# Peptides against a protein of PDB entry 7BDX, part 208

Target 1, 212 residues: chain A of PDB entry 7BDX
Amino acid sequence: EMGAAACTLLWGVSSSEEVVKAILGGDKALKFFSITGQTMESFVKSLDGDVQELDSDESQFVFALAGIVTNVAAIACGREFLVNSSRVLLDTILQLLGDLKPGQCTKLKVLMLMSLYNVSINLKGLKYISESPGFIPLLWWLLSDPDAEVCLHVLRLVQSVVLEPEVFSKSASEFRSSLPLQRILAMSKSRNPRLQTAAQELLEDLRTLEHN

## One batch from the design tools (peptide; made by RFdiffusion4, then SolubleMPNN)

Design b2_p21_6_s4 (from b2_p21_6, 12 letters changed)
Fold by OpenDDE base, seed 5:
Structure b2_p21_6_s4 (fold): chain B 212 residues (1-212), chain C 212 residues (1-212), chain A 21 residues (1-21)
Amino acid sequence: as target 1 above (212 residues)
Amino acid sequence: as target 1 above (212 residues)
Amino acid sequence: VKEEARKWASEAYGKALQLEE
């Protein structure tokens, strides 16, 4: 309980750029983010396939951890730190997104996807994520999620890749062949306006790239 | 380990006034400081009388908690918050200082004493602490500590009381009768310059008050 | 667009904490 409370407060205050800089300026950042990945992994591994996201201190703790990572990644120096000094954490997030089943730990998935999206704002981060083994298959897996918010954040991450020629050129063939285009098309017809828009825009971007 | 790391970072960033304001501006502060007291109490109760302060994640966690309280108390709004909304925490700190034996958990004692000193900067805080049952006997107990830093911070807290006429007038007789003046005199002859100075100043202040 | 989305993400997390309470 105390850990969750402390971590939740740290999450809240990490919304400040100055706080992120303070976190990173100390000698504790590397250790913290190393343990963060391990803790998130331990939590996910503790979940049975059929166990829904628990309203627990543990879940709140892990949400706060994911939130901190996201807030750090929201800042330029934080992105640089993660990509240069905490790649294992990024690998862990990618792995955990692959380990979680459709519909499992929806909130955590969303937070992790948001963190990856923030990292993708940096070209180095985008390259690192997109060049990760199994990245495109992971997108296919995640787009099978029944949750609209999960799918929305996946589409945003895909769009981050597609809109960067230096990155997309390297994987264009695999993206075209491996993305569930029919699923994305279905999302473009969704009643969820955010999902609908994201899917439509992505399809338009993909079509534009096919003609170029 | 993760909890300790998170709390340590929160401690570090709480050195900022803006962060303290952010912590207090949320709806989580009351809960956090409530659990803080409980956690500190649990830690102290887990210690055997002969067990030295452990180099453990748990000790680090509790140090960070005490550090956060100290940093909050360093700010005017933080002092006001503690005195108005977290009195139980202050009571807990006073209790724990009484529960710990001379030489036991020296670092924690110092941190707790520093937090109380910071609270004592506020007149409400000073009144609250000094009017606590057993406060003056507690000072006697703490001044028996073999550690110079513990004694130094006790002397600072005593000086906070002595230098406030509105507070000292209420307890002057008890202070004169219950303070270990011989021990303070011995400290005024210490080789530790900080302790020496603090003890000398306090003795001078007390003498001045006897003649007025 | 990405920078705006970044800011939104940070704000959304703050809001998410409020929603879970």
Scores: peptide ipSAE 0.034, ipTM 0.796, DockQ to the pose 0.041
Fold by OpenDDE base, seed 4:
Structure b2_p21_6_s4 (fold): chain B 212 residues (1-212), chain C 212 residues (1-212), chain A 21 residues (1-21)
Amino acid sequence: as target 1 above (212 residues)
Amino acid sequence: as target 1 above (212 residues)
Amino acid sequence: VKEEARKWASEAYGKALQLEE
């Protein structure tokens, strides 16, 4: 309980750039983010056994951790830190997104996807994520999620790749062959306006790149 | 481990007034500080059994919590919050200071005393602390501590009371009779210059008030 | 323009995360 409460407060205040800088400026950032990844991994691994109530303190704790990572990644220095000094955490997030089934731990997925998106703002981060083994299969897996928010944030991540020619050109053939285009097209017809727009924009971006 | 790390980071960033305001501006502050008191109490109660290594994650966690309280109390709105909405925490801190033996958990004592001192900057906080049952006996107990830092922060708290005529006048007779004046005099002869000065100043303040 | 849009989107996440608290 106390851990979750403390972590939740830290999450809240981490929305400030100055707080992110303070977190990263300390000598404890490395350890914190190392443990963060381990804690998140342990949580996800625990799901196959005991029906951990989604509203458990453990869940809230992990949500807060994912939120902190997201907020850190929202800041330039935070992205730099993550991509330079906390790659294992990024790998963990990617792995956990792969380990979770469609519809499983939706809120956590969204937070993790938000963090990856934020990291993708950095060219080095984008390269790192997109070049990660199994990245495209992971996108396929995640786009099968029934949750619109999950799918939305996956599409945004894909868009981040597609909009960077240096990154996209290297994987363009694989993206074209392995993206679930029919699924994305279906999303462009969604009643969810955010999802609809994101899917439409991505399809337009993909079409534009086919002609160049 | 993760809880301690998160709490330690929260402690670090709580040195900022803006962060304190953010913590208190949320709807989670009450719960956090409630659990804080309970957690600290549980820790202190656990000391009589298993030799919890002073460097345990649990110890670090509690230190961070005490540090957060101290930082919150350093800010005007934080003091207001503590004295208005978290009195149970103040009571807990006072109780824990009484429960700990001389030389026991020195670092935690110092942090808790610092928090009480910060609260004592607020007139309402000062009144609340000084009017707490057993406050003066507690001062006697704490001034018996062999640690100079503990004693220093006790003296500072006493000084906070003595320097407020409205508060001191109500308890002046009890303070005069129940303060370990000989012990304070001994501290005024300490080789520790901070302790020496604090003891000297307090003795001077007490003498001045005897003549008025 | 796209990079600015990305920055704005990241800031939006930070704000959104505050609202879910």
Scores: peptide ipSAE 0.067, ipTM 0.802, DockQ to the pose 0.033
Fold by OpenDDE base, seed 2:
Structure b2_p21_6_s4 (fold): chain B 212 residues (1-212), chain C 212 residues (1-212), chain A 21 residues (1-21)
Amino acid sequence: as target 1 above (212 residues)
Amino acid sequence: as target 1 above (212 residues)
Amino acid sequence: VKEEARKWASEAYGKALQLEE
């Protein structure tokens, strides 16, 4: 309980750029983010099924950790730190997204996807994520999630890749062949306006790149 | 391990006034400080002797919690919060200081005493602490500590009371009779210059008040 | 523009989860 409360407060204050700088300016940041990855992994591995106790202290603790990573990644120096010094954490997040079934740990997936999206603002981060082993299969897997919010954040991550010529040019063939275009098209007809818009925009971006 | 790391980071960033305001501006502050007190109490109760593992995750966790309280109490709005909304935490700190033996958990004692001293900057806080049941016996107990740093911080807390006429006038007779003046006099001859100075200043303040 | 949008989205979601507690 105390750990969850402390992490939650840390998550809240990490919304400030100055707090992120303070976290990263210390000698404890590396160890903290290493343990963060381990803790998140341990949590996911402990799940004996598709049912998540959303209100458990453990769940809240892990959500707060994912939130901290997201907030750190929202800042330029935080992205630099994650990409340069905490790649193992990024690998862990990608792995966890692969380990979780569709509909499992939806909120955690969303937070993790948000963190990856933030990291993808950095070209080095985008390269690292998109060049990760199994990245495109992972996107296919995640886009099968029944949750509109999960799918939305996956689409945004895909768009981050598509809109970067340096990255997309290297993987364009694989992206075109491996993206579930029919699923994305179905999402463009969703009743969820955010999902609908994101899917439509991505399809438009993909079409524009096919003709160039 | 993760909890200790998170609390340590929170402690570090809580040195900022803006972070303290952010912590207190949320709806989680009350619960956090309630659990903080419980956690500190649980730690002290779990100690099966006078030996403290200073480097244990549990110890570091509790030190960080005490540090957070100290940092919150360093800010005016933080003092207001503690005095108005978290009196139970102050009671817990006083209780723990009473439960710990001389020489036991020296670093924790120092942090707790620093937090109480900071709270004593607020007149309401000073009143609350000094009017607490067993406060003066507690000072006598704490001044028996073999650690010069513990004694120093006790002397500073006593000085906070002595220098406030509204508070001291109510308890002047009890203070005069119950303070270990001979021990304080011995401290004024200490080789530790900080302790020596603090003891001398307190004795001078007490003498000045006896003649007025 | 993308950076600002991402920062905003991150902060907004983080705050939303904290409010559900």
Scores: peptide ipSAE 0.047, ipTM 0.797, DockQ to the pose 0.041
Fold by OpenDDE base, seed 1:
Structure b2_p21_6_s4 (fold): chain B 212 residues (1-212), chain C 212 residues (1-212), chain A 21 residues (1-21)
Amino acid sequence: as target 1 above (212 residues)
Amino acid sequence: as target 1 above (212 residues)
Amino acid sequence: VKEEARKWASEAYGKALQLEE
């Protein structure tokens, strides 16, 4: 209970750039983010099937951790730190997104996807994520999620790749062949306006790039 | 391990006034400080005699909690919050200082004493602490600590009382009768310059007030 | 050397809020 509360407070205050700088400026940042990945991994491995104790202290703690990573990644120096010094954490997030079943741990998935999106703002981060083994199959898996928010944030991550010619040019054929385009098209007809817009924009971007 | 790391980071960043304001501005502050007191209490109760696992994750976690309280109390709005909304925590700190044996949990004692000192900067906080049942006996108990840092911070807390006529006038006779003046005199001859100075200043203040 | 963020870095997620159910 106390750990979850402390982590939640840390998550809240980490929205400040100055707080992120303070976190990273200390000698404890590396260890903290190392343990963060391990803790998140342990949590996901402890999940029995579809049982989500979302309101448990354990879940709240892990959500806060994912939130902290997201807020750190929102800042340029935070992205630099994650991409240079905490690649294992990024690998862990990618792995956990693959290990979680569709509909499982939706909140955590969203936070992890947000963190990856933020990391992808750095070109080095984008390259690292998109070049990860199984990244495109992972996107396909994640886009099969029944949750609209999960799908939304997957689409945003895909858009980060598509909008970067240096990255997309290398993977364009694989993206075209491996993205569930019909599913994205279905999302463009969603009643969820955010999902609808994201899917529509992505489809437009993909079409534009096919003609070039 | 993760909890201790998170709490340690929160402690570090709580040195900023803006971070303290952010902590207190949220809806989670009350619950956090409530659990803080309980956690500290649980830790102290779990101590078997003089066994101090000072390097344990549990100890580090509690130190970080005490540090957070100290940093919050360093800020005017933090003092106001603690005195108005977290009195149970203040009572807990006072109780724990009484429950700990001389030489036991020195680092924690110092942090708790620092927090009380910071609270005592607010007149309402000073009144609350000094009017607590057994406060003067507690000071006597704490001044029996073999650790110079503990004694230093006790003397500073006493000085906060002595320098406030509104508070000291009500308890002057009890202070004169219940303070270990001979022990404070011995501290004024300490090789520790900070302890020496604090003891000397307090003795001077007490003498000045006897003549008025 | 700090790598410059992409032009749309302003679209970074701000404060991550706890997701409501």
Scores: peptide ipSAE 0.097, ipTM 0.807, DockQ to the pose 0.033

Design b2_p21_7_s1 (from b2_p21_7, 11 letters changed)
Fold by OpenDDE base, seed 3:
Structure b2_p21_7_s1 (fold): chain B 212 residues (1-212), chain C 212 residues (1-212), chain A 21 residues (1-21)
Amino acid sequence: as target 1 above (212 residues)
Amino acid sequence: as target 1 above (212 residues)
Amino acid sequence: SIAREAAELGLAAAMEVLLKQ
């Protein structure tokens, strides 16, 4: 209980750039993010049989951790830190996103995707995650999620790849061959305006790339 | 482990006034400080038989919590919050300081005393803690501690009382009758310069009050 | 693209809204 509360407060205050800098400037940052990855992994592994009590202290704790990672990645120095010094955490997030079934741990999945998107703002970060084994299949796996918010954040991450020629060129063949175009087209007709817009923009970006 | 790490980071960043404001501005502050008190109490109660592993995650967690309270109390709005909305936490700190034996949990004792000193900067806070049952006996109990840092912070808290006529007038009789003058005189000759100075200043303050 | 530079905060409040749905 207390750990979850403390972590939740840390999550809240990590919305500040100065707080992120303070977290990273300490000698404990590396250890913290290492343990973060392990904790998130342990949580996801524990889910295989049990109805996840979303309101459990453990769930809230992991949400807060994912939120902290997201907030750190929202800051330039935070992205640099994650990409340079906490790659294992990024690997863990990618793995956990793959381990989760469609509809499972939706909110956690959203936060993890947000963190990856934020990391993708750094070209080095985008390169790192996009070169991860099974990255493209992972995107499509995640895009099969019934949750509109999950799908939205997947599309945003896909767009980050598509909008970076240096990254996209490496994966263009696999990307084009496996693209769930029908699914994206369906999303472009979504009642969720954010999802609809994201899908439309991605389709436009993809069309532009086919004409070049 | 992760909880202690998160709490330790929160402690570190709480050195910022803006972070303290952010913590207090959230809807979770009351709950957090309530649980903080309970957690600290549970920890101290668990010590009665076991050699406290000072390096335990639990110990670090509680140190971080006490540190957070201290940092919050270092800020004007934080003092106001503690005095108005988290009196139970102050009561807990006072109780725990009484429950601890001389030489027991020295570092925690220092942090708790620092928090009380910070609270005492607010006259309302000073009134609250000084009017607590057994406050004066508690001060003398704590002054029997062999640790110079503990004694230093006790003397600082005593000075806060002595320098506030409105508070001191209520307790002057009990204070004078129970004052461990020989102990304070011994401290004024301490090899620890901070303790020596604090004891000398307090003795000067007390002499000034006797001549008025 | 300018759109790529728009980092998002994983704000607790936003997540609480998501948790209540």
Scores: peptide ipSAE 0.090, ipTM 0.787, DockQ to the pose 0.050; fails the geometry check
Fold by OpenDDE base, seed 2:
Structure b2_p21_7_s1 (fold): chain B 212 residues (1-212), chain C 212 residues (1-212), chain A 21 residues (1-21)
Amino acid sequence: as target 1 above (212 residues)
Amino acid sequence: as target 1 above (212 residues)
Amino acid sequence: SIAREAAELGLAAAMEVLLKQ
């Protein structure tokens, strides 16, 4: 319980850029982010048995960890740190997104996707994530999730790839051959305005790339 | 391990006044400080058996908690919060200082004494602490500790009482009758310059009070 | 692109709203 409470407070204060800088400027940052990945992995591996209630102390702890990673990735020095010094954590997040079933741990998925999106703002981060083995199949698998927020953040990550010519060119063939176009078209008709807009914008970006 | 790491980072960033304000401005502060006291108490109660190594994750976690309390108490709004909304934590700290044997958990004692000293800067906090049952006997018991840092922080807390006439007048009789004068005199001859100075200043303050 | 520059905070408050839903 105390660990979850402390981590939740750390998550809250990590919304400050100065706090993120303080976290990263310390000698404990590397260890912290290493253990973060391990803890998140351990949690996801524990789910295959007991439907751990979303409100458990363990769940709250892992949410806070994912939130901290997201907040760190929200600033330039944080992105640089993650892509240079915590690549194992990025690999872990990608792996965990692949291990979770559609509809399972929706909030954790959203936070993890947000963290990856934030990392993708850095071109080096985008390259690293998009060059991960199975990245494109992972995106489509995640896009099969019934949750609109999961799908929204997947579409945003896809857009980050599509809008970067250097990155898109490397995966364009695989991307085009596997694109779940019908699913994205269905999302463009969603009653969720954010999801609808994101799907429409992505479809427009894709059309623009086909004509160029 | 992860809890200790997260709490240690929270401790580090709590050195910022803005972070303390952010912690206290949240709806989770009350719960956090309640659990803090319980966690510290649980740790101290667990010590009677195994010499838990000072370097255990549990020890580091409790040190970080005590550090957070100290940092919160270092600012005016933090002191106000502790004396108004977290009195149970102050009671717990006083109790734990009484439960720990001389030489036992020195670092924890120092942090707890620092937190009490910081709280004592607020007159309301000083009144609350000094009016605690057994406070004066506790001070002398703590002053019997072989550790110079423990003794230093005890002397500083004693000085906070002596320098406040309203508080001192209520305890002056008990204080004078139980004063370990020989021990304080010995400390005034310490090779530790901080301890030596603190003991000398306290002796001067006491002499001034006897002549008025 | 301008769209890529907009980082999002994983705000605890936003998640609390999501948890209460």
Scores: peptide ipSAE 0.047, ipTM 0.793, DockQ to the pose 0.049
Fold by OpenDDE base, seed 4:
Structure b2_p21_7_s1 (fold): chain B 212 residues (1-212), chain C 212 residues (1-212), chain A 21 residues (1-21)
Amino acid sequence: as target 1 above (212 residues)
Amino acid sequence: as target 1 above (212 residues)
Amino acid sequence: SIAREAAELGLAAAMEVLLKQ
């Protein structure tokens, strides 16, 4: 309980860039993010079935950790730190997203996807995550989720790849051959305005790439 | 381990006034400080003998908690919060300081004493802590510690009482009758410059009060 | 097109709303 409370407070204050800099400027950052990955992994591995006990201390703790990572990745120096010094955490997040089933741990997925999206803002981060083994299949796996927020953040991550020619060119063949176009088209008709817009914009970007 | 790491980071960033305000501005502050007291109490109660396992996760966690409380108490709004809304924590800290033997958990004592000193900067805080049952005996109990840092922070807390007439007047009789003068005199000859100075200044303040 | 530079904060308050939904 106390750990979850402390971590939740740290999550809240990590929304500040100055706090992120303070976290990263300390000698504890590397260890913290290393243990973060391990903790998140242990949690996901402990999940029996599709129902998450959202009110458990462990759930709250892992949410807070994912939130902290997201907030760190929202800052340029945080992205640089994660990509240079905490790649294992990024690999863990990618792995955990693959280990979770569609509809499972939706809110955790959202936070993890937000963190990866934030990392993808940095070209180095984008390169790293997009070159991870099974990245493209993972995107489609995640895009099969029934939750609109999960799908939204997947589409945003896909767009980061699509909008970067150096990255997209490396995966273009696999991307085109496996693209769940019908699913994305369906999302462009979503009642969720954010999902609808994201899907429409991605479809426009993809059309532009086919004409080039 | 993760809890200790998170709490340690929170401790580090709580050195900022803005972070303290952010902690207190959230809806989790009350619960956090409540659990803090319980956690610290549980730790102290679990201590078998005079040797603390300083490298244990639990020790690190409790140190970080005590550090957070200290940093919160360093800020005016933090003092106000603690005295108004987290009195149980203050009572717990006072109790734990009484439960610890001279020479036991020195570094934790220092942090807890620092927190109480910071609280004592506020007149309302000073009133509250000084009116706690057994406060004066507790000061003398703590002042018997062989550690110079413990004694230093006790003397600083004593000075906060002495320098506030409204507070000192209520306890003046008990204070004078129980004052470990020889011990304070010995501290005024300490090889530790900070302890020496604090003891000398307190003796000067006490002499001034006797002449008034 | 959504600007790639638009970082998002995983704000606790925002997520709490999402968790209650």
Scores: peptide ipSAE 0.071, ipTM 0.789, DockQ to the pose 0.048
Fold by OpenDDE base, seed 5:
Structure b2_p21_7_s1 (fold): chain B 212 residues (1-212), chain C 212 residues (1-212), chain A 21 residues (1-21)
Amino acid sequence: as target 1 above (212 residues)
Amino acid sequence: as target 1 above (212 residues)
Amino acid sequence: SIAREAAELGLAAAMEVLLKQ
């Protein structure tokens, strides 16, 4: 209980850039993010198909951890830190996104995807995550999720890949061969306006790339 | 482990006034400080005379909690919050200081005393803690501690009482009748310069009060 | 070229995190 409460407060205050700098400037940042990855992994492994009550202290704790990572990745120095010094955490997040079933731990997936998206703002971060083993299949696996918010954040991450020629060129063949075009087209007709817009924009970006 | 790490980071960043304001401005502050008191109490009750390894995650966690309270009490709005909305926490800290034996959990005692001292900067806070049942006996119990830092922070708290006429007048009879004068005199001869100075200043303040 | 979106915060308040005792 207390751990979850403390972590939740830390999550809240980490929305400040100065707080993120303070976290990173301490001699404990490396260890903290290492333990974070391990904790998240342990939690996901413990789910054993049980609908853990999303409202459990454990769930909230892990949610807050993912939120902290997201907030750290939201600023330039945080992205630099994660990509340079906490790559294991990024690898863990990618792995966990693959291990979770469609519809499982939706909110956590969203935060993890948001963190990856934030990392992708840096070219170095985008290169790192996109070159991870099975990254493209992972994106399509995640797009099979019934949750609109999960799919939305996947589409945003896909867009980050598409919008960076240096990254896209490396994956272009696999990307084109495996693209779930019908799924993205279906999302462009979603009743969720955010999902609809994101899908439409991605389709436009993809069309632009075909003509070049 | 992760809880202790998160709490330690929260402690570190809580040294900023803006972070304290963010903690207090959230809708979770009341609950957090309520749980804090319970957690600290549970820890102290679990010590059962065992020298818990001060380096345990549990000890670090509670230490960080006490640090957060201290940092909150270091600013005006934090003191106001604690005295108005978290009196149970203050009661808990006072109780725990009484429950701990001389030499037991010295570092935690120091933080708890620092938090009380910070609260005492507000007249309302000083009134509240000084009017707590057994407050004066508690001060003398704490002065029996062999640790110089514990005694130093007790002396500072005693000085806060002595320097406030409205508070001192209420306790003057009990204070004068129970004052461990010889102990304070011994501290004024300590090799620890901070303790020596604090004891000397208190003795001077006490002499001034006798002549009025 | 469409500009990349700014970073997003995973805000605790927005996610309705309930602290339970």
Scores: peptide ipSAE 0.097, ipTM 0.796, DockQ to the pose 0.055; fails the geometry check

